# Peptides against a protein of PDB entry 8OXM, part 125

Target 1, 371 residues: chain A of PDB entry 8OXM
Amino acid sequence: FKAEFRLAGGVNLPKIIDCVGSDGKERRQLVKGRDDLRQDAVMQQVFQMCNTLLQRNTETRKRKLTICTYKVVPLSQRSGVLEWCTGTVPIGEFLVNNEDGAHKRYRPNDFSAFQCQKKMMEVQKKSFEEKYEVFMDVCQNFQPVFRYFCMEKFLDPAIWFEKRLAYTRSVATSSIVGYILGLGDRHVQNILINEQSAELVHIDLGVAFEQGKILPTPETVPFRLTRDIVDGMGITGVEGVFRRCCEKTMEVMRNSQETLLTIVEVLLYDPLFDWTMNPLKALYLQQRPEDETELHPTLNADDQECKRNLSDIDQSFNKVAERVLMRLQEKLKGVEEGTVLSVGGQVNLLIQQAIDPKNLSRLFPGWKAWV

## One batch from the design tools (peptide; made by RFdiffusion4, then SolubleMPNN)

Design b2_p16_1_s2 (from b2_p16_1, 11 letters changed)
Fold by OpenDDE base, seed 3:
Structure b2_p16_1_s2 (fold): chain B 371 residues (1-371), chain A 16 residues (1-16)
Amino acid sequence: as target 1 above (371 residues)
Amino acid sequence: KGETLVKEILEKALKY
């Protein structure tokens, strides 16, 4: 280890350290001191397995369909070492950084990111109809700009086209794999883009197995396919390359049903892998300015677990695990809303659900569904 | 122990 460290940006000020490996290579590492990295580590192993399945299939291998992974070493329930995603930026940082964000640079007369957030927060407790109307007004006055990411980073037209294709493939692969695993909390700070490859890196994998649906504001989309995500694909949008890559990824996942079920079953019953949503985690993920005043820091986690009978906790856990496995089996069979769909039909339904303004308008304002 | 078991199960599931 080098004696010097840098601070990464963010609320927890994680330490960036340089480490020399046994191979003599310097590797930058992020030390997190407050987050449970065990869930991230487990989900990275599942992504590596999905990548192995995608590399075995000729059609997905030819398309270079992969979900980007990073190394996680969990040290404790509150500490771990991440391989720092060097040369990546949060998509939110590129799009909606206060003054230097792409929306402000390319659309200076649109609503500010702050104005959009304020408008959606004002209707957070309102009807779905009122949320939809305000979301449509926000969307009309906040036009997508993510096409400019590849245009800024890749000046050569042939390289630009190749990188836009790599981006579109990365969105497709991560969207379908993320849907199968029920990955939630896909806000604009939890998705990084690699400035060299144009591929996405998904971080903070703490909402999995559709646990985002049991949040105080339920998640209503299968993956992030917002207007900026689509704009980054260029003029074809979700049609052509994106759709075909989703279909080929879904085909591999469905054909690997037994392997995926066996792995997820082992993970769901691993006593070291806490994937269940707890009330404190739900409050943290969807914290409102109004809720900050009443949470005195005196909730020692130790005192509230002691009063539920061990039998009722275990029965409730087993019933949740069984429901997760049944829903995973349905997805891998193409069962949606009680109907068996073809790969193309299932992918089409998921795309329509992800781009529907009615679903997007119902999301927690912190998810920034207008971006 | 848990990580080793998950890795062994993954390695076995990847051999079939």
Scores: peptide ipSAE 0.007, ipTM 0.412, DockQ to the pose 0.019
Fold by OpenDDE base, seed 5:
Structure b2_p16_1_s2 (fold): chain B 371 residues (1-371), chain A 16 residues (1-16)
Amino acid sequence: as target 1 above (371 residues)
Amino acid sequence: KGETLVKEILEKALKY
């Protein structure tokens, strides 16, 4: 291991370390010191299974539809070595870094990322109408720039076009797989982009099975399809390649219902896989920057007072697990809001929900829905 | 040459 490390950003300040393998190759590793990497490891196995289903289908295989995976080596309940996705950058670092972010470089007269964050934090406790108005003002004065990622990295026009397609396919596959699994907390630091492939890598998979909907500020979108995410697809946006790749991914997921339900059932009842949202995790995920100073999670909250009968906790857990399985079965049948939809109808509804500025304006300001 | 290649790649991408 080298003595030097870099910070990857995010609240847990994961350390990027360089290690030399027994093969003499340098490899970057991400050391997470506070997160349960077992959740990430389990979700990576589920993504590998989804990739296996996508590779078996001729239509999704021809389109190279895959969700990017990384190796997770859990060392303990709170520490592990992630394979750092070498040659990846958080989309938030590229877009909204304080010094050299793409918004500042390409749109110097727009609101700063800090001004946008401040405006949305000021209305965080306000009505949905007031949040919507301020979100629309922020969006008008903060125009998307993510098209420039592929233009900066891929100077050859043919390569540029292929990489923009790879990006669009990666967004589509990860959006639909993420929706089926109920993946939340898709903020701009939890999504990496590969600088060589233009594919997305989703990290920090601790909010799954729609547990983002029970956060203090509920998640209101099925996946991240914000204006910068759409801008990276080019002039067609969500139409054509993106929509069709979503439909083909959804078709494979719906046709694999029995396999997906069986695997998720095993995971939900695995006592080693803590997927449930707890109040401390909820507070941590939606902590205000002003509150960062005082809440050291001294996990010395005495286990004593929440001795609600072990039977009532177990019955509550089983009821939540059953509801998760029922909702997964509904998604895989195309049941949305009590109506059975076709694959095209379901994908269309999800796209409309994800791009709706009313839904986006209601998200926690730390999610940065204007990016 | 570049514009024709972009058009062919676009037409292929619209068919897939």
Scores: peptide ipSAE 0.000, ipTM 0.245, DockQ to the pose 0.014
Fold by OpenDDE base, seed 1:
Structure b2_p16_1_s2 (fold): chain B 371 residues (1-371), chain A 16 residues (1-16)
Amino acid sequence: as target 1 above (371 residues)
Amino acid sequence: KGETLVKEILEKALKY
């Protein structure tokens, strides 16, 4: 280990450390000291299995449809080591950095990221109609710029096009697999983009199996397909390559139903894999600036352990696990809102849900659905 | 020239 560390930013201030391997190679590692990395490790294994399914199918293999994975070594429930994704940047850092973010550079007369966040926070407790109106005003005055990522990084037109295609394929694959696994909307800091491949790396997989629907502000989208995510695909947006890659990914997932159900069942009942949403995790994921002042550590140790009978906890857990498996089976059958859809119909519904400004306006403002 | 190459690459990538 080198004596120096860097901060990666974020609330938990993860430490980037440089390590020399037994092979004499320097490797950068991210050390998290407050997050459960077990969920990340498990979800990376699920992504590797999905990648194996995608590589076995001729149509998805020809399209090079893959989810980018990283190595995770969980050390405890609160600590672990991540392989640092060298040559990646959070999409949120590229888009909405206060100093040099792409929105500020390309759209200097638009609302600042702070103004957008403030406007959406002011309506957070308001009606869906008021949220929608303010979201539309924010969107009008905060225009997408993510197209410029590939234009800045890839100056050769042929390379630029290939990388925009790789990006579009990566978004499609991660969106469909993310939907199947119930990852929901993803915070802009938890989506990394590789500056060389233009592929996405999803990190911090602490919300899975639709547990985002039980947050204080429920998720309303099947995956993140915000205006900047779409803008990165270029002029065709969600049409053409993205839609076809979603359909081909969904075909493989639906045709692999038994395998995916068996895998997820084993994981849901693994006593070492805490996928359930707890109130502290929910508060952490949707913290308000106002709520930081009231979290004085007056968790008085004297609040009686309500001995909820171990039996009632286990029965509640099993019922949640069964419901997750049932919903996963529905998704893999193409059952949406009680209707069986074709692959094209299901993918179309998911795309429409993900891009609907009514759904986006209802998301937690901290997740920046206007980005 | 650049636009035509982008169109041909687009058409090839739209076939896959």
Scores: peptide ipSAE 0.000, ipTM 0.241, DockQ to the pose 0.014
Fold by OpenDDE base, seed 4:
Structure b2_p16_1_s2 (fold): chain B 371 residues (1-371), chain A 16 residues (1-16)
Amino acid sequence: as target 1 above (371 residues)
Amino acid sequence: KGETLVKEILEKALKY
């Protein structure tokens, strides 16, 4: 290890360290000291499996449909080492960095990211109608700019076109696999974009199996398909390449039902894989400025194992696991809201749900659904 | 151990 480290930024201040391998190669590693990387490691293995399924199918293989994966080595419940995603930037950093974010550069007369956040925080406890109205005002005065990512990075028109297609395919694959695995909406800092490939890398996979629906502000979208995510696809938006890649990914997932169910069943019942949402994790993910004052540092994680009969905990866990498996089976059968849909019908419903400003307006404002 | 088990299960599931 080199004696020098860099900070990657973000809430947990992860440390980037350079490691010289036994092969004499320098490898950048990210050390997280506050997050459970076991869930990330498991989800990377599930993504590798999904990639294998996608590579076996001729239609998805021809389209190069893959989820970008990274190496994770969990060291403890609160620490681990991951391969630093070199040549990637968080989409949130590109879009809404305070100094030089693309919104500020390309739309200097729009609302600032801070003004948008403030407006949406003011209505956070209000009706869905009030949230929708303010969200529409924010969206009108905060126009998407993510198209400029590929335009800045890829000056050659042929390369630009290929990279925009790579981006669109990456969003499609990640969206459908993310929906199947119940990853839900993804915070803008937890989606990296590769500056060379234009492919997305999803990090911090602490919400899976629709556990985002049990957050204090429940998720209302199947995946992140916000206006900037769509803008990065260019003029066709969610139509054409994106839709077709979603359909082809969904076809592979549905045709792999038995394999996916078997793997997820094993993961859900693995006593070492804590996928369940706990109140502390929920508070961490959706912390309000009002809640900062009540975080007494003295909540020993040990004291909340309080006195639910072990039998009631185990029965509650099994019922949650069974419900997750049942819902996964429904998704893989194309059952949405009690109706069996075709692949095209299911993908269409998911796209409509993900882009619906009524659903987006109901998301936790901290996750910036207007970006 | 858990990661090895998940890997072994994934490797088994990928052999079918």
Scores: peptide ipSAE 0.006, ipTM 0.411, DockQ to the pose 0.020

Design b2_p16_1_s3 (from b2_p16_1, 10 letters changed)
Fold by OpenDDE base, seed 4:
Structure b2_p16_1_s3 (fold): chain B 371 residues (1-371), chain A 16 residues (1-16)
Amino acid sequence: as target 1 above (371 residues)
Amino acid sequence: RGELIVEEIMEAALKY
């Protein structure tokens, strides 16, 4: 290890360290000192399995459909080492950085990211109708700009086109794999984009197996397919390449049902793998920026609505695991809301659910569904 | 230990 370290941005201030391997190669590593990386490590292994399934199929292999993975070594329940994703940037940093974010640069007359967040926080406890109306106002005054990522990074038109296709394929693969694994919506800081490949890297995999549906503000989308995510695909949006890549990924996942169920079953029953949502983790994931000052655990009475959603989870661990497996089996059979769908029908439903402004307006405002 | 079990099971599942 070199004696020097850099701080990465973010709440947990992870340390970037350079390590010289036994091979004499320098490798950048990120050391997290406050996060449980075991779930990240397990989910990276599941992604590697999904990648193997995708590589075995000729149609997905020809399309180079893969979910980007990184090396994770958990050291304890609160610390680990991960491979630093060199040459990646959080999509949230590119889009909504306060100093030089793409929204500010390309849309200087739109609402600021802060104004959007404020408006959506003001309606957080309001009706779904009020949330929808304010979300539509925010969306009208905060127009997508993520198309400019590939335009800034890839000046050659042929390279630009190829990289936009790589991005679109990466979104499609990660969306469908993420749906199957129940990753739900992804915070904009937890999606990195590679500045050379235009592929996405999903980090901080602390929500899996639809545990986002039991958060204080439940997830309402199968994956993140917000307006900026779609804008990065270019003029075709969710049509054409994205849809076809989703369908081909879903075909492979559905045809691999037995393998996926067997592996997920083992993971769900591994006593070392805590995938369940706990109240403290739920609070941490949906904490208000205003609540950072009073980390006194005064168990005050507003616990009742969180307790209503948590009190219906008086299901033994085994019943929760069984329910996750049953829902995974349904997804892999194309069962959505009690109806068996074709691959095209299922993918269409998922896309429609993910882009629906009514679903997006109901998401936790901290996750910025308007970005 | 858990990682090794997952890797072994994944390797076993990938052999079929």
Scores: peptide ipSAE 0.007, ipTM 0.435, DockQ to the pose 0.020
Fold by OpenDDE base, seed 3:
Structure b2_p16_1_s3 (fold): chain B 371 residues (1-371), chain A 16 residues (1-16)
Amino acid sequence: as target 1 above (371 residues)
Amino acid sequence: RGELIVEEIMEAALKY
């Protein structure tokens, strides 16, 4: 370890430390405090398994379909070491950083990111119809700009085309695998983009197995396929490369059903792996700016009162785990809304669900569905 | 222990 550390930005002030490995290589590590990294570690192992399945298949291997992974070493329930994703930026930082964000630079006359968020917060408690109307007004006055990421980073046209293709493949692979695993909380700060490869890195994997659907504002999309995500693919959008890469990824996942079910079953019943949504986590993920003032976590809430009968908790947990496994089996069989779909039919349904403005308008405003 | 079991199961599932 080097004696010097740097602070990463953010509320928890994570420490960046430089380590020399036994191989003599310097590696940056992020020491994160106060977060349970066990869920991230488990989900990274599942992503590594999915990558192994994708590498074995000739069609997915030829397309270089992979999920970008990072090393996680959980040290405790509240501490761990992450491999620092060097050369990555949150897509939200590139798109909607207040003064220098791509929306402000390329669309200076559109609504500001703040104006969009304010408009969607004002209708947060309103009808789905009112949310949809305001979302459509926001979208009309906040046009996508993510095409400029590859144009800024890759000046050579041949490199630019290759990197835009790598981006589109990365979105497709992570979207389908994320759907199969029920990965939620895909807001613009939880998705990083690599400035050299144009591949996505998904972070903060604390909402999995469709637990995003039981949030106070339920998640209504299978993955993030918002207008900026699509704009980064270029003129073809979701057609051609993206759709074909989704279909080939889904084909590999469906053909690996037994392996995926066996692994997820072991993980769901691991007593060290808390994947269930709790009320405090749900409140934290969907905090309103108005509610930030009072939740100082008083460390001293006595462990005493919620001795709900151990039998009722265990029966409730087992019923949730069984439902997750059944839903995973349905996805891997192509069962959607009680109908068995082909790979192409299932992928088409998921794309339509992810791009539907009615689904996007219902998301929590903090998810920023207009970006 | 849990991590080792997951690695062993993953290695076993990858051999079939």
Scores: peptide ipSAE 0.007, ipTM 0.454, DockQ to the pose 0.019
Fold by OpenDDE base, seed 1:
Structure b2_p16_1_s3 (fold): chain B 371 residues (1-371), chain A 16 residues (1-16)
Amino acid sequence: as target 1 above (371 residues)
Amino acid sequence: RGELIVEEIMEAALKY
C-alpha cells in the first residue's frame, strides 16, 4: 500500500489507494467504508455468468455483447475493496458537472442541471400530470449532448464510429440483462463510461430484483434509457443496432432460462446475500439534500425487539424470494402484463416503457431522468 | 441514411 490516498467524491468518501501486487504491478483500488459490497460482488458474479452465456451464442459473440465487470472483495458488512475502473468517468460527471459538464459547454443557454433538479423537486409531491408538464418543459430547455462524448474522445472518424457502436452494444446488453435482473433505473453517477472503449460499467448494484419498485418513489422504467443515453447512440437512436442487440441479448437470456433461474434461486436463498430493500437503504437512495442535516444518527436503538416471530420473518422473506423468482421466470418466458410476447415484441415494449416521458417524469428527481 | 448503411455494413462485417 502507498502512504497516500485520494478521496473519491460521494457521501461515503471512498478512498482510492495504490497497491503493489505480488506480481510487482501497481493497481489502484477503491476502498469503500460504510457500504455493504456483498451485493455488488454477487451481481458481478451474475454478470460474469450472463457474459458466459453471451459468449457461447454465436450471434451475441459476433456482436461482442458483454457487460463490463469489475473485481469486488467484500471485507465486512460495511467495508470492501473494489478494483478501480481506471480510465472511466461517471456519465453524470461528463454530462452535468457544474464547471465542465457537456450540457454547460454545448448548451450554455439551456437550463442548468440545478434549475432542472429544482423544477422537478418542486413538483415531486404533485400530480402525474403536473410532473409530466414540468418534465416536458425541463426536457425542452435541457437538450441532450451525450453524442459529444465519442466526438471528444475519438477524433478519427472510423474509430469514432466503432466506439459509438461499442457504446450502443454496451447499453443494449446492460439494459436487457439489467431488466432480467431487475436493476431498474440507474443513477447517472452509478454508470461509468470507459474513455477508451466507450463501454459502460455499472457500479453500486444495491437495487436489484425490482426492489426499485418498492422505493418511496417507485421506479417506472425497466432500465435507464434517458435522452442523453439515447443521444450517445447517434442519429438512429434506439433503432437499428441498439434494438437488434437488445433482441439478440434477450434471445440468449430466454434460451438460458433454466440456468438463470437456478443461479438466481441459489443467490436469493443465500443467507449471506441481503438483496431485500430495507427502510434505511430506501431513505438513503432517495434522500433529499434538505434531509441530510437532520439525520443525526439518533438511532437510539431502543431495541424494542419486537419479537416478530422468527417464523414470520422467514415466511415473509420466502414469499418475497418466490415472487422474485416467479417474475424472473415470466420475464424469461416473455410474459409482460399477462401476455406472452415474442423477443421482438418484448424488447419493443421495454424500449417504449424506458423512453416514455410519462414514465420518466414519475421517477425520483434525484436520479435526474432528464439527463 | 449514410450512418444506417455504415452500421449495417459494420454489423455485416462482424458476421464474417
Scores: peptide ipSAE 0.005, ipTM 0.380, DockQ to the pose 0.015
Fold by OpenDDE base, seed 5:
Structure b2_p16_1_s3 (fold): chain B 371 residues (1-371), chain A 16 residues (1-16)
Amino acid sequence: as target 1 above (371 residues)
Amino acid sequence: RGELIVEEIMEAALKY
């Protein structure tokens, strides 16, 4: 281990450390404190299984449809070592975090990222109509720029085109598998882009099995398909390659129903795998920047033994697990809103839900739905 | 239109 470390940002201040392996190779590692990396480790195993299913199918294999995975080594319930995704950047860092963010560089006359966030925070407690109007004003004055990522990184036109295609395929595969698994909290810091491959790496997998829908501000989209995400695909947007890659991914997932259900069932009933949303986790995920100063997680678990009979807690857990399995089975059958859809019909509905400005305007402002 | 043609050519090339 080198004596120096860097901070990766975020509330838990994860440390980037350089390690020399026994093979003499330098490897960057992310050391997270205070986070339970077991959920990330389990979800990476599920993604590896999904990748195995995608590699078995000839059409998805030819298209190189994969979810990018990273190595997670949980050390304790509150510490672990992640493989730092060397040569990745958070999409939020490239787009909006710094004075050199792509929005400021390419659109200097648009609203600042701070102005957009402020406007959406001001309407956070307002009606859905007021949220929609302000979201449309923000979107009009904050135009997408993510097309410039591939243009900056890939100067050769043939390489540029290949990398834009790799990006579009990565968005499609991760969106559909993320939807099937009910992956939430897809804010701009939880999605990394590889500067060499243009593929996405999804991190912080702590909101799964549609637990984002039970947050104080419920998630209203199946995956992140915001204007910048679409702008990175080029002129065709969600049509052509993206739609076809979504359909082929969904076809493989639906045809693998028994395998997916069996694995998810084992995970949902694993007593070591806490996937359920608790009130403290919900507050932490949707904290206001102004409230960050006072909530030291004094896990004073005041053991207020609310002796709710161990039977009532266990029955409540089992009923939540059963509902998750039923909803997963519905998704894998193409059951949406009580109707059975074809693969193309289901993918079309999910795309329309993900790009709907009414759904996007209802998200928590920290999710940055205008980016 | 030109990008769609190149995508179709690339998909056709992936069939072989």
Scores: peptide ipSAE 0.005, ipTM 0.370, DockQ to the pose 0.014

